# Peptides against a protein of PDB entry 4N7V: the designs that were tried, part 84

Target 1, 222 residues: chain A of PDB entry 4N7V
Amino acid sequence: TLRSITSPLVAHRLKPIRQKTKKAVVSILDSEEVCVELVKEYASQEYVKEVLQISSDGNTITIYYPNGGRGFPLADRPPSPTDNISRYSFDNLPEKYWRKYQYASRFVQLVRSKSPKITYFTRYAKCILMENSPGADFEVWFYDGVKIHKTEDFIQVIEKTGKSYTLKSESEVNSLKEEIKMYMDHANEGHRICLALESIISEEERKTRSAPFFPIIIGRKP

## One batch from the design tools (peptide; made by RFdiffusion4, then SolubleMPNN)

Design b2_p18_1_s4 (from b2_p18_1, 5 letters changed)
Fold by OpenDDE base, seed 5:
Structure b2_p18_1_s4 (fold): chain B 222 residues (1-222), chain A 18 residues (1-18)
Amino acid sequence: as target 1 above (222 residues)
Amino acid sequence: EEFPEEDPFEPLPPSLPL
């Protein structure tokens, strides 16, 4: 099943963006829907031959073939659906579209990993918890030039000198110089605080059923 | 037999202009 490969994508709170490749364009719309446009070149002109429009919650997929399958000239936005529209739920999506859905999902996940959910200013750094899940990316920009980027898979450190390295195990983290450990300790504390705030705010959102509270900024640069 | 369409997608960029 598609569900065994990926979960429904979640594009809530994401800003509009459009990414073109040679054969496809993927977009997040103002509506927070996600569009995958399949592009073909003919006579030095690019045409959109197929569009997958995915709801912001990932559960509804609308597929259409612009201009009766002849294609519509590639523009700055997806072509509007006109004829031959098919609508599927996530669990009823035909297998032939799974790869395209997965591409959209990976794109959304990448965008989420770059989209601030919580920004927290400390005395020493700007901390940012991102929107991706599980294991949201966490960035710490120290005012002295040190940067720490935590992901589910690794920790990247950029030192004041510009020296960059990646840590993939606890042993490597434990082998850090004491100076760098101080930055890591501060980053970890900022991360803990952001996760705690995320939990509290999310619970209040659930209770209030109000407009989204995220993204949020806490504190100010000193 | 619909031949598996070539991967229409290039690798995602490592960074996005966000």
Scores: peptide ipSAE 0.031, ipTM 0.707, DockQ to the pose 0.050
Fold by OpenDDE base, seed 4:
Structure b2_p18_1_s4 (fold): chain B 222 residues (1-222), chain A 18 residues (1-18)
Amino acid sequence: as target 1 above (222 residues)
Amino acid sequence: EEFPEEDPFEPLPPSLPL
Protein backbone atom coordinates (compact mmCIF):
# COMPACT_ATOMS: atom_id res chain seq x y z
CA THR B 1 0.00 0.00 0.00
CA LEU B 2 1.03 3.62 -0.36
CA ARG B 3 0.70 3.99 3.40
CA SER B 4 3.35 1.31 3.89
CA ILE B 5 5.94 3.47 2.13
CA THR B 6 4.87 7.00 3.12
CA SER B 7 2.42 8.91 5.27
CA PRO B 8 0.12 11.58 3.88
CA LEU B 9 2.09 14.77 3.37
CA VAL B 10 1.32 17.74 5.59
CA ALA B 11 1.75 21.18 4.08
CA HIS B 12 -0.04 23.25 6.73
CA ARG B 13 1.64 26.54 7.62
CA LEU B 14 4.17 26.20 4.80
CA LYS B 15 4.95 29.26 2.75
CA PRO B 16 4.36 29.13 -1.00
CA ILE B 17 7.29 27.90 -3.03
CA ARG B 18 7.88 26.73 -6.57
CA GLN B 19 10.83 24.51 -7.40
CA LYS B 20 11.68 23.41 -10.92
CA THR B 21 13.71 20.46 -12.08
CA LYS B 22 14.20 19.11 -15.58
CA LYS B 23 11.29 16.71 -15.32
CA ALA B 24 8.99 18.29 -12.79
CA VAL B 25 7.92 21.40 -10.99
CA VAL B 26 6.74 21.08 -7.43
CA SER B 27 4.83 23.88 -5.77
CA ILE B 28 3.31 24.70 -2.46
CA LEU B 29 0.44 27.05 -3.24
CA ASP B 30 -1.04 29.89 -1.23
CA SER B 31 -3.82 27.46 -0.38
CA GLU B 32 -1.15 25.15 1.14
CA GLU B 33 -1.98 22.59 -1.54
CA VAL B 34 0.93 20.84 -3.21
CA CYS B 35 1.21 20.53 -6.97
CA VAL B 36 3.49 18.28 -8.96
CA GLU B 37 3.66 19.30 -12.59
CA LEU B 38 5.21 16.72 -14.89
CA VAL B 39 7.18 18.48 -17.57
CA LYS B 40 7.99 17.36 -21.09
CA GLU B 41 10.04 19.24 -23.61
CA TYR B 42 8.77 19.52 -27.18
CA ALA B 43 10.23 21.74 -29.87
CA SER B 44 12.36 23.58 -27.29
CA GLN B 45 9.27 24.43 -25.23
CA GLU B 46 8.40 22.90 -21.87
CA TYR B 47 4.87 21.59 -21.43
CA VAL B 48 3.02 20.39 -18.39
CA LYS B 49 1.58 17.02 -19.32
CA GLU B 50 0.22 15.90 -15.98
CA VAL B 51 -0.61 17.58 -12.70
CA LEU B 52 -1.03 16.04 -9.28
CA GLN B 53 -2.69 18.47 -6.91
CA ILE B 54 -2.52 17.25 -3.34
CA SER B 55 -4.53 18.73 -0.48
CA SER B 56 -2.73 20.38 2.42
CA ASP B 57 -3.41 17.36 4.61
CA GLY B 58 -2.22 14.97 1.90
CA ASN B 59 -5.44 12.97 1.90
CA THR B 60 -6.90 14.06 -1.44
CA ILE B 61 -5.12 13.83 -4.76
CA THR B 62 -6.57 15.50 -7.84
CA ILE B 63 -5.03 14.44 -11.13
CA TYR B 64 -5.57 16.09 -14.49
CA TYR B 65 -3.97 16.21 -17.91
CA PRO B 66 -3.86 19.74 -19.33
CA ASN B 67 -5.34 20.29 -22.80
CA GLY B 68 -6.62 16.73 -23.02
CA GLY B 69 -3.13 15.36 -22.55
CA ARG B 70 -1.56 17.57 -25.21
CA GLY B 71 0.04 19.60 -22.45
CA PHE B 72 0.01 23.20 -21.38
CA PRO B 73 3.01 25.54 -21.73
CA LEU B 74 4.97 25.70 -18.49
CA ALA B 75 4.20 28.91 -16.63
CA ASP B 76 4.73 30.49 -13.22
CA ARG B 77 1.93 28.40 -11.71
CA PRO B 78 0.15 25.12 -12.36
CA PRO B 79 -2.36 25.14 -15.21
CA SER B 80 -6.00 25.19 -14.20
CA PRO B 81 -7.84 21.88 -14.32
CA THR B 82 -10.47 21.51 -17.04
CA ASP B 83 -12.30 18.26 -17.77
CA ASN B 84 -11.39 14.65 -17.10
CA ILE B 85 -10.24 15.31 -13.56
CA SER B 86 -9.64 12.30 -11.37
CA ARG B 87 -9.89 12.57 -7.61
CA TYR B 88 -8.49 10.00 -5.24
CA SER B 89 -8.11 9.55 -1.55
CA PHE B 90 -4.65 8.74 -0.28
CA ASP B 91 -5.55 5.10 0.29
CA ASN B 92 -7.17 4.77 -3.14
CA LEU B 93 -4.41 6.39 -5.17
CA PRO B 94 -3.46 4.16 -8.11
CA GLU B 95 0.01 2.66 -7.78
CA LYS B 96 1.16 4.36 -10.97
CA TYR B 97 1.06 7.68 -9.10
CA TRP B 98 2.82 6.53 -5.93
CA ARG B 99 6.28 7.65 -7.00
CA LYS B 100 4.93 11.06 -7.87
CA TYR B 101 3.20 11.32 -4.52
CA GLN B 102 6.40 10.26 -2.76
CA TYR B 103 8.22 12.95 -4.71
CA ALA B 104 5.81 15.56 -3.40
CA SER B 105 5.98 14.10 0.09
CA ARG B 106 9.77 14.22 0.24
CA PHE B 107 9.77 17.78 -1.01
CA VAL B 108 7.23 18.83 1.60
CA GLN B 109 9.16 17.03 4.32
CA LEU B 110 12.30 18.84 3.24
CA VAL B 111 10.53 22.20 3.23
CA ARG B 112 9.13 21.42 6.67
CA SER B 113 12.63 20.62 7.95
CA LYS B 114 13.63 24.14 6.93
CA SER B 115 10.48 25.94 8.08
CA PRO B 116 10.65 27.47 11.56
CA LYS B 117 7.87 26.45 13.90
CA ILE B 118 9.37 27.91 17.06
CA THR B 119 12.19 30.43 17.17
CA TYR B 120 13.63 30.82 20.64
CA PHE B 121 16.30 33.35 21.49
CA THR B 122 18.48 32.51 24.45
CA ARG B 123 21.28 34.49 26.00
CA TYR B 124 23.75 32.65 23.81
CA ALA B 125 21.92 31.42 20.72
CA LYS B 126 19.04 31.54 18.30
CA CYS B 127 17.25 28.21 18.56
CA ILE B 128 14.84 27.02 15.89
CA LEU B 129 12.50 24.07 16.05
CA MET B 130 11.33 23.16 12.56
CA GLU B 131 7.98 21.96 11.24
CA ASN B 132 8.96 18.44 10.19
CA SER B 133 7.74 15.43 12.14
CA PRO B 134 8.35 13.10 13.81
CA GLY B 135 11.63 14.25 15.31
CA ALA B 136 11.63 17.84 14.08
CA ASP B 137 14.93 19.34 13.06
CA PHE B 138 16.41 21.64 15.65
CA GLU B 139 19.00 24.27 14.85
CA VAL B 140 21.05 26.31 17.27
CA TRP B 141 22.93 29.32 15.98
CA PHE B 142 25.23 30.52 18.72
CA TYR B 143 26.06 34.19 18.56
CA ASP B 144 29.75 33.36 18.70
CA GLY B 145 29.55 31.38 15.47
CA VAL B 146 29.07 27.81 16.69
CA LYS B 147 26.20 25.98 15.02
CA ILE B 148 24.47 22.79 16.04
CA HIS B 149 21.95 21.07 13.82
CA LYS B 150 20.00 18.20 15.31
CA THR B 151 17.93 15.80 13.26
CA GLU B 152 16.31 12.53 14.17
CA ASP B 153 19.30 10.76 12.65
CA PHE B 154 22.32 12.85 13.57
CA ILE B 155 23.81 15.92 15.17
CA GLN B 156 25.97 18.19 13.06
CA VAL B 157 28.40 20.52 14.80
CA ILE B 158 30.15 23.47 13.23
CA GLU B 159 32.81 24.88 15.52
CA LYS B 160 34.14 28.44 15.62
CA THR B 161 37.10 27.34 13.53
CA GLY B 162 34.76 26.12 10.82
CA LYS B 163 35.51 22.51 11.69
CA SER B 164 32.42 20.47 10.96
CA TYR B 165 31.53 16.94 11.99
CA THR B 166 28.52 14.70 12.42
CA LEU B 167 27.61 12.66 15.46
CA LYS B 168 25.43 9.58 14.93
CA SER B 169 25.54 7.86 18.30
CA GLU B 170 25.40 8.61 21.98
CA SER B 171 28.97 7.38 22.35
CA GLU B 172 30.17 9.98 19.87
CA VAL B 173 28.27 12.68 21.74
CA ASN B 174 29.82 11.52 25.00
CA SER B 175 33.28 11.65 23.46
CA LEU B 176 33.02 15.37 22.68
CA LYS B 177 35.53 17.78 24.12
CA GLU B 178 34.31 19.56 27.22
CA GLU B 179 34.15 22.89 25.45
CA ILE B 180 31.83 21.44 22.81
CA LYS B 181 29.74 19.69 25.45
CA MET B 182 28.88 23.09 26.86
CA TYR B 183 27.36 24.09 23.53
CA MET B 184 25.61 20.75 23.28
CA ASP B 185 24.17 21.13 26.76
CA HIS B 186 22.80 24.54 25.87
CA ALA B 187 21.41 23.22 22.61
CA ASN B 188 19.72 20.35 24.42
CA GLU B 189 18.17 22.70 26.94
CA GLY B 190 16.87 24.95 24.20
CA HIS B 191 15.51 21.90 22.44
CA ARG B 192 13.74 20.70 25.56
CA ILE B 193 12.15 24.09 26.06
CA CYS B 194 10.99 24.31 22.45
CA LEU B 195 9.43 20.86 22.63
CA ALA B 196 7.68 21.72 25.86
CA LEU B 197 6.35 24.96 24.43
CA GLU B 198 5.26 23.22 21.25
CA SER B 199 3.21 20.80 23.30
CA ILE B 200 1.59 23.50 25.42
CA ILE B 201 0.85 25.80 22.51
CA SER B 202 -0.50 22.98 20.35
CA GLU B 203 -2.89 22.01 23.11
CA GLU B 204 -4.16 25.57 23.44
CA GLU B 205 -4.47 25.78 19.67
CA ARG B 206 -6.58 22.63 19.71
CA LYS B 207 -8.84 24.04 22.41
CA THR B 208 -9.41 27.41 20.79
CA ARG B 209 -9.76 26.15 17.20
CA SER B 210 -8.47 29.52 16.10
CA ALA B 211 -6.03 30.44 13.38
CA PRO B 212 -2.67 28.69 13.76
CA PHE B 213 -0.54 29.90 16.62
CA PHE B 214 2.62 28.83 14.81
CA PRO B 215 5.10 29.99 13.77
CA ILE B 216 6.08 31.80 16.94
CA ILE B 217 9.07 33.71 18.18
CA ILE B 218 10.04 33.61 21.83
CA GLY B 219 12.48 36.05 23.34
CA ARG B 220 14.68 38.59 21.63
CA LYS B 221 18.16 38.56 20.24
CA PRO B 222 20.47 40.23 22.86
CA GLU A 1 13.61 6.82 -13.46
CA GLU A 2 11.41 9.88 -13.67
CA PHE A 3 11.35 10.19 -9.89
CA PRO A 4 14.49 8.80 -8.29
CA GLU A 5 14.68 7.81 -4.65
CA GLU A 6 17.13 10.62 -4.09
CA ASP A 7 15.43 13.97 -3.69
CA PRO A 8 16.17 15.95 -6.85
CA PHE A 9 15.53 19.22 -5.04
CA GLU A 10 18.33 18.83 -2.52
CA PRO A 11 19.75 21.13 -1.56
CA LEU A 12 16.79 23.47 -1.50
CA PRO A 13 17.41 27.04 -2.60
CA PRO A 14 18.26 29.61 0.07
CA SER A 15 14.93 31.34 -0.56
CA LEU A 16 13.29 29.05 1.96
CA PRO A 17 12.26 30.59 5.25
CA LEU A 18 15.11 30.42 7.76
Scores: peptide ipSAE 0.030, ipTM 0.688, DockQ to the pose 0.082
Fold by OpenDDE base, seed 3:
Structure b2_p18_1_s4 (fold): chain B 222 residues (1-222), chain A 18 residues (1-18)
Amino acid sequence: as target 1 above (222 residues)
Amino acid sequence: EEFPEEDPFEPLPPSLPL
């Protein structure tokens, strides 16, 4: 099943963006829907031959073929659905579209990993918890120039000298110099606080059923 | 298929214009 390969993408709270490659254009719309446009070149002109429009919650996929499959000239936005429209649920998506859905999902996940959900200013650093899940990226920008980037898979450190390295195990973390451990301890505390706040704010958001609370900025730069 | 059988998608860039 598609579900065994990927979860439904989640594009809520993401800003509009359009990314062109050689054979495709992927967009997040103002509506927070995700569009994959499949591009073909003919006579030095690019045409959109197929569009996958995915709902913001990833559960509905609308597929259409502009101009009855003849294609529509590539523009600054996806062509409107007019001809040969098919609508699928996530669990009923034909296998031939799974790779295209996975591409959209990977793009959305990348955007989410770069989209601030919580920005928290400490005495020493700007901390940012990102929108991706599970295991949201966490960045710490110390005011003295040190940077720590935590992901589910690794921790990247950039020292004051500009020296950069990646840690992939607890053993490597434990082998850090004492000075760097102090930065790591502060980063970990900021991370804990952001996760706690995310939980509390999400619960209040659920109760109020109001407009989204995120993204949030907490504190101010000293 | 009207598209080349090759992967229609290039690798995603490491950074996005956000």
Scores: peptide ipSAE 0.032, ipTM 0.716, DockQ to the pose 0.039
Fold by OpenDDE base, seed 1:
Parts: C-alpha cells; structure tokens; sequence
Structure b2_p18_1_s4 (fold): chain B 222 residues (1-222), chain A 18 residues (1-18)
C-alpha cells in the first residue's frame, strides 16, 4: 500500500514555493495545497502534461491532464483543472501515481525542515525549532558566530573559525572540547524549552480551534 | 503517452532558499 511507503504529506503553515526540475515542477500554493506538474519538452517549449494536486493534509489527490492530455505551456503556476479530473483519497491512489506522491512528500518534508515553527531568542543565541516531524530539526545561531544544527540523524557544528564537523553518536558528542560542550549545553537547553513551548501552545491551539498559533517568536535579539 | 517508467524526478536539493 502507499501507506506502507509514506504517510500523507502535511503542508499546513508552509509558505508558497515553486521548485523546477528537468522533468517536474513541485509547488506549494497559497492554499497550502501541493502540486506536482509533469513536464515534457517539445520544440524548445516546456508543456505540463499531468498535474497531481494534493490537499494540505495529504489525504486528497486530484489528477488532471491539461488541454485534454495535449499539455499546457509551463507557466509560473500550475494550470487550472478543466475536464477529465480524477479525485482519489490517499488510500485509493492508483499505484502508478505513488512515486509522484512520494516525490511531493519528500519535497514537503524538506521544506518543513527549513520552516521555522518556534523562534526563541536567548541571551546568547537565536534558536529555531522547525516544522518537520517526527524529530523536528533544531538550529542554534549563536551571536558570536557558532552554529549548531540538530536533526534526528546527526548534529552539525560550525565553530567561530568556520570549521565544521558532524557528530553521529553520543561518544562523539562526549569527546567534544570543553568550549564546544558549553555551546552544546546551551543548544540542548534551548531545544528543551522549544519542545516544551510547542507542547503547551499546541494544546491551547487544540482547545481554542480558532486559528493556527504557529509560527511563533519568543523573546527578542539582544 | 504515459511518462516513461524511468525516474521522472531529479534528486531534491539538500537545501532550499527559505
């Protein structure tokens, strides 16, 4: 099943973006829907032959073939659906579209990992918890130039000198120089606080059911 | 014509200008 390969994509709170490749264009729209346009080149002109439009919650996929399958010239946005529209739920999506959906999902995951959910200013750093899940990316930009980037898979450190390295185990973290450990300790504290705030804010958001509370900024740069 | 069964998608860039 598609569900065994990927979960429904989640594009809520993402800003509009359009990414072109040679054979496809993927977009997040103002509506937070995700579009995959399949592109064919003919006579030095690019045409959109197929469009997958995916709802912001990933559960509904609308597929259409612009201009009766003849294609529509590639533009700054997906072509509007006209006729011969197919609509599927996530669990009813034909297998021939699974790879295209997976591409959209990976794109959304990447965008989420770069989209601030919580920005927290400490005395020493700008901390950013991202939108991706599970295990949201966490970035710490120290005002003195040190950067720490935490993901589910690794921790990247950029020192004041510009020296960069990646840590993939607790042993490597424990082997850090004392000076770097201080930055790591601060980053970890900022991360803990952001996760706690995310939980509290999400609970209030659930109770009020009014509008999204995220993204949020806490504190100010000194 | 169905899109060729070949990977119609290039690898995503490791970063986006966001």
Amino acid sequence: as target 1 above (222 residues)
Amino acid sequence: EEFPEEDPFEPLPPSLPL
Scores: peptide ipSAE 0.030, ipTM 0.699, DockQ to the pose 0.051

Design b2_p18_2_s1 (from b2_p18_2, 6 letters changed)
Fold by OpenDDE base, seed 2:
Structure b2_p18_2_s1 (fold): chain B 222 residues (1-222), chain A 18 residues (1-18)
Amino acid sequence: as target 1 above (222 residues)
Amino acid sequence: SELEEELKKLGETFPEDE
């Protein structure tokens, strides 16, 4: 099943973006829908031959072939759907489209990992919790130049000198120099606070049934 | 931007047509 290789993508709260590659153009629209345009080149002109339009919650996939399958000239936005449109739920998507959906999911996940959900200013650093899940990326930019980037898989440290290294185990973290441990302690505290705030704010958002509370900024740069 | 660069790298892995 498609679910065995990927989960439905989630594009809520993401800003519009359009990324062109050799074979495709992937867009997040103002509507927060995701479009995958399949691009072919004929006589030095690029044409969109197929479009997958995915809902913001990833559960609905609309597929159409512009201009009766002849293709539509590539433009600055996806071509409008044609009269012959196929609409699928996530669980009913034909297997022939699974790889393209998986790619769209990876695209969205990458964008989410770079999209601030919570920005928290401390006395010493700017902390940012990102939108990706599970295990959202967390970045700490210390005002003195030190940077710590935490992901689900690793912790990257950039020191004042520009020296960079990656930590992949608790033992490596415990072996850090005392000076670096101080930065790590601060980063961990900021991370804890952001996660706590995320939980509290999400619960209030659920109860209120109003406009999204995220992204949010807490504090200010000293 | 950093995001654009990483998206470009991801784009290199776009699936082939079947």
Scores: peptide ipSAE 0.542, ipTM 0.928, DockQ to the pose 0.767
Fold by OpenDDE base, seed 5:
Structure b2_p18_2_s1 (fold): chain B 222 residues (1-222), chain A 18 residues (1-18)
Amino acid sequence: as target 1 above (222 residues)
Amino acid sequence: SELEEELKKLGETFPEDE
């Protein structure tokens, strides 16, 4: 099943972006929908031959073939759907589109990992909890130049000297120099606070069902 | 930006058409 290789993508709260590759253009629209445009080249002109338009919650996929399958010249935005539109739910998406959907999911997840959900300024650092899930990325930019980037899989440290290294286990974290542990302790505290705020704010958002509360900024740079 | 560069790298993994 498609679900066995990826979950429905979630593009809520993401800013619009358009990224062209050799074979495709992937966009997050103002509507927070995701479009995958398949690009083919004919006589030195690029054409969009197929479009997958995925809803912001990832559960609906609309597929169309511009200009009756003849293709539409590549532009600065996806071509509008006209005729011969197919609509699928996530669980009913034909297998032939699974790899493209998976790619879209990876694209969105990458964007989410770079999209601030909570920004928290401490006395010593700018802390940022990102939108990706589960295990959202967490970045700490210390004002003295140290950076810590936590992901679900690793922790990257950039020291004042510019020295960079990656930690992949608790044992490696425990083996850090004492001076770096101080930064890690601060980062962990900031992370805890951001996660707590996320939980509280999300619950209030659920109760009120108003406009999105995120992204949010707490405090200001000293 | 860093995001743009990573998206470019991701683009190299776009699946081939069947």
Scores: peptide ipSAE 0.551, ipTM 0.930, DockQ to the pose 0.771; fails the geometry check
Fold by OpenDDE base, seed 3:
Parts: structure tokens; sequence; C-alpha cells
Structure b2_p18_2_s1 (fold): chain B 222 residues (1-222), chain A 18 residues (1-18)
């Protein structure tokens, strides 16, 4: 099943973006829908042959072929659907589209990993919890130049000297110099606080059924 | 930007066939 290789993508709260590559254009629209445009070149002109339009919650996929499959000239936005439109739920998406959906999901996850959900200013650092899940990326920019980037898979450290290294195990974290451990301790505390705030704010958002509370900024730069 | 560069790299992995 598609669910065995990816979860429904989630594009809520993401800013619009349009990224052109050799074979496709991927967009996050103002509506927070995601569009994958398949691009082909004929006679030095690029054409959109196929469009996958995915809902913001990833559960609905609308597929259409501009000009009956002949293609529509590539423009600054996806072509409007006209004819030959198919609509699928996530669990009913034909297998031939799974790889393209998976790509769209990876695209969205990458954008989410770089999209601030909570920005928290401490006495020593700017902390940022990102939108991706599970295990959201967490970045700490210390005012003295040290940077720590935590992901689900690793921790990257950039020291004042510019020396950079990646930690992938607890043993490596435990072997850090005492000076770096102090930065790590602060980063971990900021991370804990951001996660706690995320939980509390999300609960209040659910109760009020108001406009999204995120992204949010806590504190100010000293 | 960093995001744009990473998105470009990701774009190289776009599936060729349906």
Amino acid sequence: as target 1 above (222 residues)
Amino acid sequence: SELEEELKKLGETFPEDE
C-alpha cells in the first residue's frame, strides 16, 4: 500500500513556494495545496503534461492532463484543470502515481524541516522548533556563534572556530568536551521548553477553533 | 538559500516514469 511507504503529506502553515527542476515543478500554493507538474520539452519549449494536485492534508489527490495530454506551456503557476480530471483518496491512489506522491511528500517534509513553528529567544541563543514530524528539527543559534542542529537522526555542531561535526550516538554526545556540553545542555533545555509550549498551544488552538496560532515567537533577542 | 539548494538536490531524484 501507499501507506506502507509514506504517510499523507501535511502542508498546513507552509508558505507558498515554486521550485522548478529538470523533470518537474513542485509548488505549495496559497491554498496550502501541493502541485506536482510533470514537465516535458518539445522544440525548445517546456510543457506541463501531467499535474498532481494534493490537498493540504494529503488525503485527496486530483490528477489531470492539460490539453488532453498534449500538454500546456509551462507558466509561473500550474495550469487550471479542465478535462480528464481524476480524484482519488490517499488509500485509493493508483500505484503508478505512488512514486510521484512520495516525492511530493519528501518535498513537503524538507520544506517543513526548514519552516519555523516556534522561535524561542533565550539569554544565550535563538532556538527554533521546525514544522516537520515526527521528531521535528530543532536549531539553536547561540549569540556567540555556536550552532547546534538536532534532527531525528543526528546532532550537528558548529563551534566558534567554524569546526563542524556530526554526532549519531549517545556515546559520541557523552564524549564531547565540557565546553560543548554546556551548549548542548542549553540546547536540550530550549528544546524541552519548545516541545512543552507546542503541546500547550496546540491544545488551546484545538479548544478555541480559531485561526492557527503558529508560527509563534517567544521572547526577544537581547 | 539553503532550502533552495536542498530542494534542487531533491529535484534530481524525481521519478522518470509513472
Scores: peptide ipSAE 0.541, ipTM 0.929, DockQ to the pose 0.775
Fold by OpenDDE base, seed 1:
Structure b2_p18_2_s1 (fold): chain B 222 residues (1-222), chain A 18 residues (1-18)
Amino acid sequence: as target 1 above (222 residues)
Amino acid sequence: SELEEELKKLGETFPEDE
């Protein structure tokens, strides 16, 4: 099943973006829908041959073939659907489209990992909790130039000298120089606070059932 | 931007049509 290889993508709260590659153009629209345009080149002209339009919650996939499959010239936005439109639920998507959906999901997840959900300014750093889940990325930009990037899989440290390294275990974290441990301690505290605030705000958002509260900014740069 | 570069790299992995 498709569910065995990916979960429904979630594009809520993401800003519009359009990324062109050799084989496709992927867009997040103002509506927070995701469009995958299959691009083919013919006689030095690029054409959109197939479009997958995925709902913001990833559960509905609309597929159409511009100009009856002949293709539509590539433009600055996806072509509008015309005739012969197919609509599928996530669980009913034909297998032939699974890899394309998986790609769209990876695209969205990457965007989410770079999309601020909570920005928290401390005395020493700008802390950012991202939108991706589970295990949202957390970045700390210290004003003195040190950077810490936490993901579900690793912690990357960039020191003042520009030296960069990746930590993948607790033992490696424990072996850090004392100076770096101070940065890590601050990063961890900022992370804890952001997670706590995320939980509280999300609960209030659920109760209010209004416009989204995120993204938010807490504090100000000194 | 960093995001744009990573998206560009991801684009190289776009699946070919079956």
Scores: peptide ipSAE 0.537, ipTM 0.928, DockQ to the pose 0.771

Design b2_p18_2_s2 (from b2_p18_2, 7 letters changed)
Fold by OpenDDE base, seed 5:
Structure b2_p18_2_s2 (fold): chain B 222 residues (1-222), chain A 18 residues (1-18)
Amino acid sequence: as target 1 above (222 residues)
Amino acid sequence: SELEKELAELGETFPEDD
């Protein structure tokens, strides 16, 4: 099943972006939909031959072939669907599109990992909880130049000297110099606070059924 | 941006049409 290789992508609250590659263009639209444009080159001109338009919740996939499959010249935005449109649910998507959907999911997840959900200014740092899930990325930018980047898989540290290293286990974290442990302790506290606030805000958002509360900024840079 | 670079690198992994 498609679920065995990826979950439905979630593009809610993401800013519009368009990324061209050799074989495709991937876009997040103002509507928070995700478009995968399949690009082919003919006579030194690029044409969009196929479009996968994925809903913001990832559950609906609209597939169309621009200009009756002849292709439409590549532009600054996806071509509009006209005729011969196929619409699928996530669970009914034909297998031939699964790799393209998986790519779109990876694209969105990468954008989410760089998209602030909560920005929290402390006395010593700018803390940022990102939109990706589960295990959202957490960045701490200390005003003195130290940076800590936490992911589900690792912790990256950039020291004042510009020395960078990655920690993948608790034992490596415990082996840090005492000076770096102080930064890590502050980062962990900022992370705890951001996760607590995310939970509270998300619950209130669910209750009120209002416009999105995120992204949010808490505090000010000193 | 850093994001644009990482997205460009991800773009190299785009699946080939079967």
Scores: peptide ipSAE 0.543, ipTM 0.931, DockQ to the pose 0.759
Fold by OpenDDE base, seed 2:
Structure b2_p18_2_s2 (fold): chain B 222 residues (1-222), chain A 18 residues (1-18)
Amino acid sequence: as target 1 above (222 residues)
Amino acid sequence: SELEKELAELGETFPEDD
């Protein structure tokens, strides 16, 4: 099944972007829909031959072939779905489209890992909790130039000197120099606060059924 | 941007046509 290789993508709250590659263009639209345009080159002109339009919740996939499969000239936006439209649920998507859907999911997940959900300014740092899940990325930018980046898999540290290293275990974290431990302690406290605020705000958002509360900014730069 | 670079790298992994 498609579910065995990926979950439905989630593009809610993402800003519009358009990324061109050699074989495709991937877009997040103002509607928070995700478009995968399959690009072919003929006589030094690029044409869109196939479009996968995926809903913001990832559960609906609309597939169409511009100009009856002849293709539409590549433009600054996806061609409109006019002809030969097929609509699928996530669980009914034909297998021939699974790899393209998986690619779209990876694209969205990468964008989410770089999209601020909560920005929190402390006395010493700018803390940012990202939109990706599970285990959202957490970045701490200290005003003195130290950076800490936490992911589900590792912690990256960039020191004032520009020296960088990656920590993959609690033992490595415990072996840090005392000066670096102070930065790590502050980063961990900022992370705890952001996670607590995310939980509280998400619950209020659920109750209110209003426009999204995220992204939010808490505090101010000193 | 950093995001644009990482998205470009991801773009090299786009599946071939079946």
Scores: peptide ipSAE 0.541, ipTM 0.931, DockQ to the pose 0.768
Fold by OpenDDE base, seed 1:
Structure b2_p18_2_s2 (fold): chain B 222 residues (1-222), chain A 18 residues (1-18)
Amino acid sequence: as target 1 above (222 residues)
Amino acid sequence: SELEKELAELGETFPEDD
């Protein structure tokens, strides 16, 4: 099943973006929908032959073939759907589209990992919890030049000297020099606070059914 | 930007036509 290889993508609160590749253009629209345009070249002109338009919650996929599959000239935005539109749920998407959906999901997940959900200023650092899930990325930019980047898979440290290294286990974290442990302790505290705030704010959003509260900024730069 | 670079790298992994 498609669900065995990816979850429904989530594009809520993402800023619009358009990224061209050799074979496709992927866009996040102002509507928070995701468009995958399949690009083919004919006679030195690029044409959009297929479009996958995915809802912001990833559960609805609209597929259409511009000009009856002849293609539409590549432009600064996806071509509007006209005729021969197919609409699928996530669980009913034909297998021939699964790889394209998976790519769109990876694209959105990457954008989410670079999209601030919570920015928290401490006395020593700017902390940022990102939009990706599960295990949102967490970045800490210390004002003295140290950087810590936490992901689900690793922790990257950039020291004042510019020395960079990656930690992949708790044992490696425990083996850090005392000076670096102080930065890690501060980063972990900032992370804990951001996760606590995320939970509280998300619950209030659910209760109020108002416009999104995220992204949010807590504190101020000293 | 860093994001644009990483998206460009991801773009090289776009699936071929099935």
Scores: peptide ipSAE 0.536, ipTM 0.930, DockQ to the pose 0.753
Fold by OpenDDE base, seed 3:
Structure b2_p18_2_s2 (fold): chain B 222 residues (1-222), chain A 18 residues (1-18)
Amino acid sequence: as target 1 above (222 residues)
Amino acid sequence: SELEKELAELGETFPEDD
């Protein structure tokens, strides 16, 4: 099943973006829908041959072939759907589209990993919890130039000297110099606070059924 | 931007049509 290789993508709260590559254009729209445009070149002109339009919650996929599959000239936005439209749920998507959906999911996940959900200013650092899940990326920018980037898979450290290294195990974290451990302790505390705030704010958002509370900024730059 | 660079790199992995 498609569900065995990816989860439904989630594009909620993401800013619009349009990224052109050699074979495709991927867009996040103002509607928070995701469009994958398949691009082909004919006679030195680029044409959109296929469009996958995915809902903001990833559960609905609309597929259409511009100009009856002849293609529509590539423009600054996806071509409008025509009469030849197919609509699928996530669980009913034909297998031939699974790789393209998986690509769209990876694209959205990458954008989410760079999209601030919570920005928290401490006495020593700017902390940022990102939108990706599970295990959201967490960045700490210390005002003295140290940077820590936590992901689900690793911790990257950039020291004041510009020395950079990646930690992939608890043993490597435990082997850090005492000075770096102090930065790590502060980063971990900032992370804990951001996760706690995310939980509380998400619960209030659920209760009020109001406009999204995220992204938020807490505290002030010193 | 860093994001644009990483998205461009991801773009090289776009699946070919069967």
Scores: peptide ipSAE 0.534, ipTM 0.930, DockQ to the pose 0.764

